# Peptides against a protein of PDB entry 3T7K, part 37

Target 1, 248 residues: chain A of PDB entry 3T7K
Amino acid sequence: KAEKILARFNELPNYDLKAVCTGCFHDGFNEVDIEILNQLGIKIFDNIKETDKLNCIFAPKILRTEKFLKSLSFEPLKFALKPEFIIDLLKQIHSKKDKLSQININLFDYEINGINESIISKTKLPTKVFERANIRCINLVNDIPGGVDTIGSVLKAHGIEKINVLRSKKCTFEDIIPNDVSKQENGGIFKYVLIVTKASQVKKFTKLINDRDKNETILIVEWNWCVESIFHLNVDFTSKKNVLYQKK

## One batch from the design tools (peptide; aimed at target 1 T22)

Design b2_p19_8_s3 (made by RFdiffusion4, then SolubleMPNN; from b2_p19_8, 10 letters changed)
Fold by OpenDDE base, seed 4:
Structure b2_p19_8_s3 (fold): chain B 248 residues (1-248), chain A 19 residues (1-19)
Amino acid sequence: as target 1 above (248 residues)
Amino acid sequence: SEYEEKVEKDLKETKELPD
């Protein structure tokens, strides 16, 4: 069926998109439309797998979903597109115009607001955002909304190598892992990096660390600090936004 | 289109990670 529909076009574009969707196309596509998209070099995957070499995200806007956050770790993310790209494309293809027509859809017209070329360009960097920030080992409280697995998976996608889950009520100093990064002369390296949810956790962890490692550097942040860092593909250590405690 | 009509619904039903 798809072949018959596409036969009316003299030339078919190859968009070379390997994409996931978030916040759109929850019901998926019908069989014919999937075949059409595949013929146009648009492959849509249900889940993110590194082996699929994903390069595209479809979303109506910037979303705080696992898929969207992870899409910013694609190597590279070539396109972040609104669902209207697919909608308009399929509309053109299904339009019964008698004349041999070309598909005239420009990907650049469908960019997600806020995902600009500056963001896209950073996905071409050889390092991940937290790797560039010298954050490789973090401590994550076990009561984080969204769950440690999901949050941890997002953080790992962005270059955090080790996630230590802290049992906030029972943890001791010995349970806190250091951020094992070689001291770079010019970079603010924090020995202890923690993601917490509550002010009480800040008090607890700062006390535990300061009582045992009095002179060590500490960064305690909210999940939103990580999200903002991901959305910008940059860690701004000058910003105090979503930073709960910082000791340099 | 079938897809266009669902765009707003899908967005509303999307579960974002909490703050």
Scores: peptide ipSAE 0.638, ipTM 0.963, DockQ to the pose 0.860
OpenDDE base, seeds 1, 2, 3, 5: peptide ipSAE 0.635, 0.629, 0.636, 0.633; ipTM 0.962, 0.962, 0.963, 0.962

Design b2_p19_8_s4 (made by RFdiffusion4, then SolubleMPNN; from b2_p19_8, 8 letters changed)
Fold by OpenDDE base, seed 4:
Order: sequence, then C-alpha cells, then structure tokens
Structure b2_p19_8_s4 (fold): chain B 248 residues (1-248), chain A 19 residues (1-19)
Amino acid sequence: as target 1 above (248 residues)
Amino acid sequence: SELEEKVKKDLEKTKELPD
C-alpha cells in the first residue's frame, strides 16, 4: 500500500532520521504510515538504545522527559523536530493532488523552539556535558522525584560515570563518594558533587563532609541544575541558579 | 487535523520529570 502511494512521486527524499518521540505520537502510526516514513528514511523507535544510533527527536516543545533529556546526548543529535513535520509530510503524501512530483518539506522549518544550532553543534563534541564539566562521580539522594533509576540513566547518558545513591536518613560520610577526576589546572573541580531535594539534606551533607574532610570543594545542586545544564549542553559554574551549596 | 488533536492530547498526558 505504501509503495502505491509513494509511486506518484518521481523522487523521494531520504531524510535519514532515526528518531524517538516524546510528548507526541504515543499511539504510534498505522502500518501504512510507518512504511511510508521508512521509505523516506524516517525510522521511529519506541525506546532509546545506543545501538540504534539515534539522531533525531520529535517533540512539540522542549520537555523534561527522559527521552528528551537523553536525546541531547545523541552523537550527534542532528534534528530536534516538531511533530508537525510528520503530520505535514503524511498529509502531503496522502494528498491526491496529481501535480506533486516532489515532496517539498524542509526539516529546518520544523525545529523545536529553543533547540538551536548552538545546542545541536554541542552534540557533535567528543565529550558529554558533565564530562566537560569534570563531573564523573556524583551522589544522588534516594528520595529524588522521578526515581534514581530514571534520573541516573539521564545523567549517565550525559557523561556521569558513577552514580552513588545515598540513603538520606542513614548515610554517613563514608557513604559519600568523591568525584574522582584528575586535577586540571584550570576549572572548578569539585571533590564532592551531590544532587539533593531538601534543605535538610544540604545541612546534613555539608556537615558530614566538612567535619571529616575539611577544606574540600563541595557542590550541592538540585535536579534542575542538571536539567538546565543538559538543555544548554553546558555547565555554568558561575551561575548560582539551582545551586544549594558551593564551596570552592 | 485528527493527528494534530492527538498530538495535543498526548502532550497533555506527557509526564515530565518533576522538579
């Protein structure tokens, strides 16, 4: 069926998209439309797997979903597109107007607002955002909304190698892992990096660290600090936004 | 279109990671 529908076009574009969707197309596509998209070089996957070499995300806007956040770790993310791309494409293809010899839809017209070329270009970097920031080992409180698995998965996608989950009520200093990074001459390397949810945790962890490992560098942030860093594909250590405690 | 309305509904149902 798809072949018959596409036969009216003399040339078919190859968009070369390997995509996931978030905030759209929850029910997927019908078999005909999937086949059409596949013939146009658009492959949509249900889940993110590294082996699939995903390069695209479909979303109506910037979302704080696992898929969206992870899409910014694609190598590279070539396109972040609104679902209207697919909608308009399928509309054009299913249109019985005889005179359409070519599909005239430009991917660049469907970019997600806020995902600009500057962000896309950073996904071509050989390093991940937290790797560039010298954050490899973090401590994550176990009561984080969204769950440690989901949050941890996102963080790992962005270059955090080790996630230590802290049991906030029972943890001791010995449970806190250092951010084991080689001392670089230039840049704020924090020995202890923690993602917390509550002010009480800040008080607890700062006390534990300062009492046992005096004069060490500490960064305690909210999850939103990570999210903002991901959305910008840059860690801004000059910003105090979402930073709960910092000791340089 | 039906697809546009569906996308709108999907967005409304989308669970974002909490703050």
Scores: peptide ipSAE 0.572, ipTM 0.949, DockQ to the pose 0.886
OpenDDE base, seeds 1, 2, 3, 5: peptide ipSAE 0.571, 0.569, 0.570, 0.568; ipTM 0.948, 0.948, 0.948, 0.948

## One batch from the design tools (peptide; aimed at target 1 G23 L63 R64 T150)

Design b2_p20_1 (made by RFdiffusion4)
Pose (drawn by RFdiffusion4):
Structure b2_p20_1 (pose): chain A 234 residues (1-94, 102-181, 189-248), chain P 20 residues (1-20)
Amino acid sequence: KAEKILARFNELPNYDLKAVCTGCFHDGFNEVDIEILNQLGIKIFDNIKETDKLNCIFAPKILRTEKFLKSLSFEPLKFALKPEFIIDLLKQIHQININLFDYEINGINESIISKTKLPTKVFERANIRCINLVNDIPGGVDTIGSVLKAHGIEKINVLRSKKCTFEDIIPNDVIFKYVLIVTKASQVKKFTKLINDRDKNETILIVEWNWCVESIFHLNVDFTSKKNVLYQKK
Amino acid sequence: VEDLKEEVEKALKEAEENEL
């Protein structure tokens, strides 16, 4: 059936996209529209799996969704495209000349896209390997945790902030000895006291979640930035 | 085409509300 629709075309382009959508196309399209996209070398997965080697993301704009943040750890991310690409493409299908250049997500330029080819992840490059994360983090630890691991963090230690003792805190073994992601000022005081009491001469970095988000959007951890840094001892 | 645009607008609104 979709072949009949496509039988009218002399030649079909191979867009070669393995993509997820975020902020768009929350289910699929109709079955015809889907089979057409495959015939054009466009495959859209429901969720991100490391072994599908996704290279594209469809999104109306830069978003803070798990999918958008993870797309910045594709190997590599080749295209970050507005949903208008698929829309214009299917409109024309129903010769094919829709291109991959008229549909960039504003704010995601080549300099950033290109960093996804780097042989390292953003937090791996920053020597942030093992972190502690408060259990009350907005978005929940499982999601935030998945996003941070997708960006080079190997160990996520979750701290029940009200209950945890110094012994629960894991060092950042790879440089900051202790890295914590926190929500409340109430947590900064408790953790700096605990660590200062037990490991006085060592280094500490305490940041908000937004510090990690900015780092991912820039694919760079800027240690000279005070933005979203709640406490540091270096 | 308009249906897909409306879907995109809805999905975008939900993505903004459920942002990390």

Design b2_p20_1_s1 (made by RFdiffusion4, then SolubleMPNN; from b2_p20_1, 12 letters changed)
Fold by OpenDDE base, seed 4:
Structure b2_p20_1_s1 (fold): chain B 248 residues (1-248), chain A 20 residues (1-20)
Amino acid sequence: as target 1 above (248 residues)
Amino acid sequence: SEEYRKKIEEDLKLAEKNAL
């Protein structure tokens, strides 16, 4: 059926998109539309797998979903597109207008607001955002909204190698892992990096660390610090936004 | 195509509700 629909076009574009969707197309596509999209080089996947070499995200806007956050770790993210791209494309293809010689849909007209070339260009870097920031090992409190598995998965996608989950009420100093990175000259390397949810956790962890390792560097942040870092694909150590405690 | 458009608002609301 898709072949018959597409036969009216003399030339078909190959968009070369391997995409996931978030905030749109939750019910998926009908069989004909899937086939049409596939013939146009648009492959939509239900889940993110590294083996699929995903290069595109469809979303109405910037979202704080697992898929959206992880899409910024694609190598590279080539396109971040509004769902209207697919809608307009399918609308043109299903149009009863006579011999359309060519599909005239430009990907650049459908860019998600706020995902600019500066962000896209950073996805071409050989390193991930937290790797560039010398953050490889973090401590994550177990009561984080979204759950430690989901949050941890996002953080790992962005270059965090080890996530230590802290039971905030029961943890001791020995439960806190250091951010084991070689001292590079130019980067504020923090020995202890923690993501927390409450001011009481800041007080607890700062006390535990300072009592046992009084001269070490500490960074305690909110999850929003990670989100902002991901959305910018850059860690700004000069910003105090979402930083709860910092000791250099 | 229009069926997909109509559902985007619902899908977006759900995504916003489930924001990390």
Scores: peptide ipSAE 0.679, ipTM 0.967, DockQ to the pose 0.877
OpenDDE base, seeds 1, 2, 3, 5: peptide ipSAE 0.678, 0.679, 0.679, 0.679; ipTM 0.966, 0.966, 0.967, 0.967; seed 3 fails the geometry check

Design b2_p20_1_s2 (made by RFdiffusion4, then SolubleMPNN; from b2_p20_1, 12 letters changed)
Fold by OpenDDE base, seed 1:
Structure b2_p20_1_s2 (fold): chain B 248 residues (1-248), chain A 20 residues (1-20)
Amino acid sequence: as target 1 above (248 residues)
Amino acid sequence: MEEYKKKTEEDLELAEKNAL
């Protein structure tokens, strides 16, 4: 059925998109539209798997979803597009009025606001954002909104190797893991990195660490610090935004 | 096509509500 619809075009573009959707197309597409998209080199996946070599995200705007946050870890992220790309494409294809010999839809007209070429270019880097920041092992409190598995999965996608989950009410100093990174000469390395949800945890963990491992470097942040770092694909250690405690 | 647009608006609202 899709072939008959597409037969009116002399040439079909190959967009070469392997995409996930977030904040759009939750119910998917009808069978004909899926087939049309596939013939145009647009493959949409339900979930993120490394084996699929995903290169595209569809979303109306920058979102704080697992899919969106993980899409910034794609190798590379080729395109971050508004759903209107698909909608306008399908409208043009289904239109009987358009005596168009060609599909005239440009991907660049549908870029998500705030995902610019500077962000896209950083997804081509050989390292992940937290890897570049020398953050490989973190401590995460167990009461994090969104859950430790989801948050942990996002953090791992962005180069955190080890996530230690802290039971905030019961944990001792021995439960806190160091960020085991070899000192690079020019990089601020924090021995202890913690993501916390409340001020009482800051007070607790700072006391535990300072009492037992004096003079060590500590970074305690909110989840928003991680989100901002992901959205910029850069960790700004000069910013105090979303930093709850820092000891250099 | 209009169905996809309407659903996108609903999906956006849900995604914003369930933001991490």
Scores: peptide ipSAE 0.611, ipTM 0.954, DockQ to the pose 0.905
OpenDDE base, seeds 2, 3, 4, 5: peptide ipSAE 0.609, 0.610, 0.610, 0.609; ipTM 0.953, 0.953, 0.953, 0.953

Design b2_p20_1_s3 (made by RFdiffusion4, then SolubleMPNN; from b2_p20_1, 8 letters changed)
Fold by OpenDDE base, seed 5:
Structure b2_p20_1_s3 (fold): chain B 248 residues (1-248), chain A 20 residues (1-20)
Amino acid sequence: as target 1 above (248 residues)
Amino acid sequence: SEKYKKETEEALKEAEKNAL
């Protein structure tokens, strides 16, 4: 059925998109539209898998969803597009009136506001954002909004190898893991990195670490510190925004 | 086309509500 619809065009573009959607198309696409999109080189996946080599996200704007945050870890993210790209494309294809010899839709006209070329270019780097920041192992409190599994999955997508979940009320110093990275000369390496939700946790963990492992480097941040780092694909250690405690 | 627009508006509201 899709072939008959597309047969009216002399030339078909190949967009070469392997995409996920967030904040749009929750009910998916009908069978004919999926076939049309596939013939145009647009493959839409329900979930993120590394094996699929995803290179695109559809979203109406920058979102704080798992899919959106993980899309910034694609290798590379080629396009971050508004859903209107697909809507307009399908509308043109289904239009009976236009003896269009060609589909005239430019991907660049549908870019998500705030995902610029600078962000896209950083997704071509051989390392992930937290890997570049020498953050390999973190401690995450168990009362994190969104849940430790979802938050942990996002952090892992961005280069954190090990996530230690802390039971904030019961944890001791022995439950806190060090960030096991080799000292590189040029980078601020923190021995202990923690993501917390409350000021009481900052006081607790700061005391536990300083009482048992004096003179070590500590970074305690809010989840928003991670989000900002992901959205910029850069960790700014000069910023105190969303940093709750820092000891160099 | 109108179907997908409406679905997108609803999906956006849900995504904003469930922001991480």
Scores: peptide ipSAE 0.629, ipTM 0.961, DockQ to the pose 0.885
OpenDDE base, seeds 1, 2, 3, 4: peptide ipSAE 0.628, 0.627, 0.626, 0.626; ipTM 0.961, 0.961, 0.960, 0.960

Design b2_p20_1_s4 (made by RFdiffusion4, then SolubleMPNN; from b2_p20_1, 11 letters changed)
Fold by OpenDDE base, seed 4:
Structure b2_p20_1_s4 (fold): chain B 248 residues (1-248), chain A 20 residues (1-20)
Amino acid sequence: as target 1 above (248 residues)
Amino acid sequence: MEEYRKKIEEDLKRAEENAL
């Protein structure tokens, strides 16, 4: 069926999109539309796998979903597009109007608001956002909303190698792992990095660390600090936003 | 086509409700 529908076009674009969707197309596409999209070089995957070499995200806007957050770790993310791209494309293709020589839909007209070229350009960097920030090993409290597995998976996609899950009520100093990074001259390396949910955890962990490992550098942040860092593909150590405790 | 458009609003709402 798709071939017959597409036969009316003299030339078909190859968009070369390997995409996931979030906040749209939850029920997927019908078989004909999937075939059409595939013939146009648009492959939509249900889940993110590194082997698929994903380069695109479809979403109505910037979202705090696992898929969206991970899409910013694609190598590169070529396009972050509104679902209207697919809708308008399929609408044009299914239109009974006369032999259209070409499909004239520009991908750039469908960019997600807030995902600009500056963000896209950073996905071409050889390093991940937290890797560039010298954050390799983190401590994550076990009561984090979304769960440690999901949050941990997002953080790993963005260059965190080791995630230590802290049982907030029972943990001791010995349970806290250091951020094992080589001392770079640029004084932005924290020995202890922690993601916490509550002010009581800040008090607990700061006490545990300061009592046992005096004068060490500590960064305690909210999950929102990570999200903001991901959305900008940059860690701003000058910002106090979502930083709960910092000791340089 | 219209079916996909209508479902986006629902999918968006779900994604916002399940935000990390």
Scores: peptide ipSAE 0.683, ipTM 0.967, DockQ to the pose 0.895
OpenDDE base, seeds 1, 2, 3, 5: peptide ipSAE 0.682, 0.682, 0.682, 0.681; ipTM 0.967, 0.967, 0.967, 0.967

Design b2_p20_2 (made by RFdiffusion4)
Pose (drawn by RFdiffusion4):
Structure b2_p20_2 (pose): chain A 234 residues (1-94, 102-181, 189-248), chain P 20 residues (1-20)
Amino acid sequence: KAEKILARFNELPNYDLKAVCTGCFHDGFNEVDIEILNQLGIKIFDNIKETDKLNCIFAPKILRTEKFLKSLSFEPLKFALKPEFIIDLLKQIHQININLFDYEINGINESIISKTKLPTKVFERANIRCINLVNDIPGGVDTIGSVLKAHGIEKINVLRSKKCTFEDIIPNDVIFKYVLIVTKASQVKKFTKLINDRDKNETILIVEWNWCVESIFHLNVDFTSKKNVLYQKK
Amino acid sequence: VEEYKKEIEEALEEAEENAL
């Protein structure tokens, strides 16, 4: 059936996209529209799996969704496209000349896209390997944890902030000896006291979640930035 | 086309509400 629709075309382009959508197309399209996209070398997965080697993300704009943040760890991310690409493409299909250049997500330029080819992840480059994360983090630890691991963090240690002792805190073994992501000032005081009591001469970095998000959007950890840094001892 | 645009607007609003 979709072949009948496509039989009217002399030649079909191979867009070669393995994409997820975020902020769009939350189910699929109709079955015809889907089979057409495959015939054009466009495959859209429901969720991100490391072994599908996704290279594209469809999104109306830069978003703080798990999908958008994880797309910045594709190997590599080749295209970050507005949904209008698929829309214009299917509109024309129903010769094909829709291109991959008229639909960039504003704010995601080539300089950032290109960093996804780097042989390292953003937090791996920053020597942030093992972190502690408070259990009350907005978005929950499983999701935030998945995003951070997708960006080079190997160990996520979750701290029940009210209950945890110094012994629960894991060092950042790879440089900050202790890295914590927190929500409350109430947590900064407790953790700096515990660590200062037990490991006085060592280094500490305590940041908000937004510090990690900014670092991912820039694919760079800027240690000279005070933005979203709650405490540091270096 | 209009249908997909409407669905995208709704999905975008939901994605903004569930932002990390």

Design b2_p20_2_s1 (made by RFdiffusion4, then SolubleMPNN; from b2_p20_2, 7 letters changed)
Fold by OpenDDE base, seed 4:
Structure b2_p20_2_s1 (fold): chain B 248 residues (1-248), chain A 20 residues (1-20)
Amino acid sequence: as target 1 above (248 residues)
Amino acid sequence: VEKYKEENEKALEEALKNSL
């Protein structure tokens, strides 16, 4: 069926998109439209797998979903597109109007607001955002909204190698892992990095660390610190936003 | 099933927005 629909075009673009969707196309696509998209070099995947070499995200706007956050870790993220790209594409293809020689849709007209070339260019870097920030091992409280698995998966996609889950009520100093990175001269290296959800956790962990390891560097942040770092593909250590405690 | 995916994705988005 798709071949017959596409046969009216003299040439077909190859968009070379390997995409996931978030906040759109919940109902998926019918088989004919999937075949059409595939013939145009647009492959949509249900889930993110590294083996699929994903390069595109479809979303109506910047979202804080797992898929959207992970899409910024693609190597590279070539395009972050509004769902209207697919809608307009399929609409043009299904249009009964006379022999369209070409599909006339420019990908750049469908960019997600706020995902600019500066962000996309950073996805071409050989390192991940937290790797560049010398954050390889973090402590994550077990009561984090979204769950430790989801949050942990996002953080790992962005270069965190080890996630230690802290049982906030029961944890001791011995349960807190150091961020085991070699001291590089030019970067704020924190020995202890923690993501917390409550002010009481800040008080607890600062006390535990300072009582046992008084002279060490500590960074305690909320989840939004990680999200902002991901959205910018840069960690700004000069910003106090979403930083709950910092000891240099 | 589809409504559930949308609702779950929205719920996850809201959960991931939570701050201190």
Scores: peptide ipSAE 0.025, ipTM 0.601, DockQ to the pose 0.128
OpenDDE base, seeds 1, 2, 3, 5: peptide ipSAE 0.023, 0.024, 0.023, 0.022; ipTM 0.622, 0.599, 0.588, 0.592; seeds 2, 5 fail the geometry check

Design b2_p20_2_s2 (made by RFdiffusion4, then SolubleMPNN; from b2_p20_2, 6 letters changed)
Fold by OpenDDE base, seed 4:
Structure b2_p20_2_s2 (fold): chain B 248 residues (1-248), chain A 20 residues (1-20)
Amino acid sequence: as target 1 above (248 residues)
Amino acid sequence: SEKYKKENEEALKKAEEEAL
């Protein structure tokens, strides 16, 4: 069926998109539309797997979903597109208007607002955002919204190698892992990096660390600090936004 | 086309509810 529909075009573009969707197309596509998209070099995957070499995200806007956050770790993220790209494409293809010589849709017209070329260009870097920030090992409280597995998976996609889950009520100093990175001269290296949800956790962890390791560097942040760092593909250590405690 | 638009409005609401 798709072949017959596409036969009216003299040439077909190959968009070379390997995409996931978030905040759109939750019910998927019909069989004909899937075949059409596939013939145009648009492959849509249900889940993110590194082996699929994903390069595109479809979303109506910037979202805080696992898929969207992880899409910014693609190597590279070539396109972040609104679902209207697919809708308009399929609409043009299903149009009964006479022999269209060519599909006329520009991908750049469908960019997600706020995902600019500066962000896209950073996905071409050989390192991940937290790797560039010298954050390899973090402590994560177990009561984080979204769950430690999901949050941890996002953080790992962005270059955090080790996630230590802290049981906030029962943890001791010995349960807190150091951020084991070699002291590079030019970057604020924090020995202890923690993601917390409550002011009481800040008080607890600062006390535990300062009582046992008084002269060490500490960074305690909210999850929003990580999200903002991901959305910008840059860690701004000069910003106090979402930083709950910092000791240099 | 209209099918996907309605589904996408619902999908967006769900994604906003699932925000991390």
Scores: peptide ipSAE 0.695, ipTM 0.966, DockQ to the pose 0.913
OpenDDE base, seeds 1, 2, 3, 5: peptide ipSAE 0.694, 0.693, 0.693, 0.693; ipTM 0.966, 0.966, 0.966, 0.966

Design b2_p20_2_s3 (made by RFdiffusion4, then SolubleMPNN; from b2_p20_2, 6 letters changed)
Fold by OpenDDE base, seed 4:
Structure b2_p20_2_s3 (fold): chain B 248 residues (1-248), chain A 20 residues (1-20)
Amino acid sequence: as target 1 above (248 residues)
Amino acid sequence: MEELKKKNEEALKEAEKNAL
């Protein structure tokens, strides 16, 4: 069926998209449309796997979904596109216009608002955002919304190697892991990095660390600090936004 | 096509509700 539909075009573009969808196309596509998209070099995957070499995300806007956050870790993310790209493409293909038509759809017309070339260019960097920030090992409270597995998976996609889950009510100083990074002279290296949900956790962890390790550097942030860092593909250590405690 | 747009609007609402 797809071949017969596409046979009316003299040339077919190869978009070379390996994509996931978020906030759109939850029901997927019918078999014919999947085959059409595949013939156009558009392969849509249900889940993110590193082996698939994903380079695209479809979403209506910037979203705080696992898929969207992880898409910014693609190597590179070539395109972040609105679902209207697929919709308009399929409309053109299913249109019964008799003339041998070219598919005239420009990917750049469908860019997600706020995902600009500056963001896309940073996905070509050899390092991940938290790796560049000298954040390798973090402490994550167990009561984080979204769950430690999902949040942890996003953080790992962005260069966090080790995630230590803290049981906030029962944890001691010995449960807190250091951020083991080599002293780079010019980067603000925090010995202890923690993602917390409550002001009471800030008080607890600052006390535990300062009582046992008085002169060490501490960064305590909200999850939103991580999200903003991901969305910008940059950690701004000058910003106090979403920073709950900082000791340099 | 209108149905797909409506479904995508619903999918967006769900994604916003389930935001991390």
Scores: peptide ipSAE 0.680, ipTM 0.964, DockQ to the pose 0.851
OpenDDE base, seeds 1, 2, 3, 5: peptide ipSAE 0.679, 0.680, 0.679, 0.680; ipTM 0.964, 0.964, 0.964, 0.964

Design b2_p20_2_s4 (made by RFdiffusion4, then SolubleMPNN; from b2_p20_2, 6 letters changed)
Fold by OpenDDE base, seed 4:
Structure b2_p20_2_s4 (fold): chain B 248 residues (1-248), chain A 20 residues (1-20)
Amino acid sequence: as target 1 above (248 residues)
Amino acid sequence: VEKYKEENKKALEEAEKNAL
């Protein structure tokens, strides 16, 4: 069916998109539309797998979904597009208007607001955002909204190698892992990095660390600190936003 | 095609509700 629909075009673009969707197309596509998209070089995947070499995200705007956050770790993220790209494409293709010589849709007209070339360019870097920030091992409280598995999966996609889950009520100093990174001269290296949800956790962990390891560097942040770092593909250590405790 | 617009409205609302 798709071939007959596409036969009216003299040439078909190859968009070379390997995409996931978030905040759009939850019910998927009909069989004909999937075939059309595939013939245009648009492959949509249900889940993120590294083997698929994903290069695109479809979303109506910047979202705080697992898929969206992970899409910023693609190597590279070539395009972050609004779902209207697919809608307008399918509308043009299903249009009964006479022999269209060419599909005339520019991908750049469908960019997600706030995902600019500066962000896209950073996805071409050989390192991940937290790797560049010398954050390889973190402590994550077990009561984090979204769950430790989802949050942990996002953090790992962005270069955190080890996630230690802290049972906030029962944890001791021995349960807190150091951020085991070689002291590079030019970067704020924190020995202890923690993501917490409550002020009581800040008080607890600062006490535990300072009582046992008084001279060590500590960074305690909210999840929003990680989200902002991901959205900018940069860690700003000068910002106090979403930083609950910092000891240099 | 119009079905996708309606579905996408719901999908956005769900994504905003389930934001991390």
Scores: peptide ipSAE 0.728, ipTM 0.974, DockQ to the pose 0.918
OpenDDE base, seeds 1, 2, 3, 5: peptide ipSAE 0.727, 0.726, 0.726, 0.726; ipTM 0.974, 0.974, 0.974, 0.974

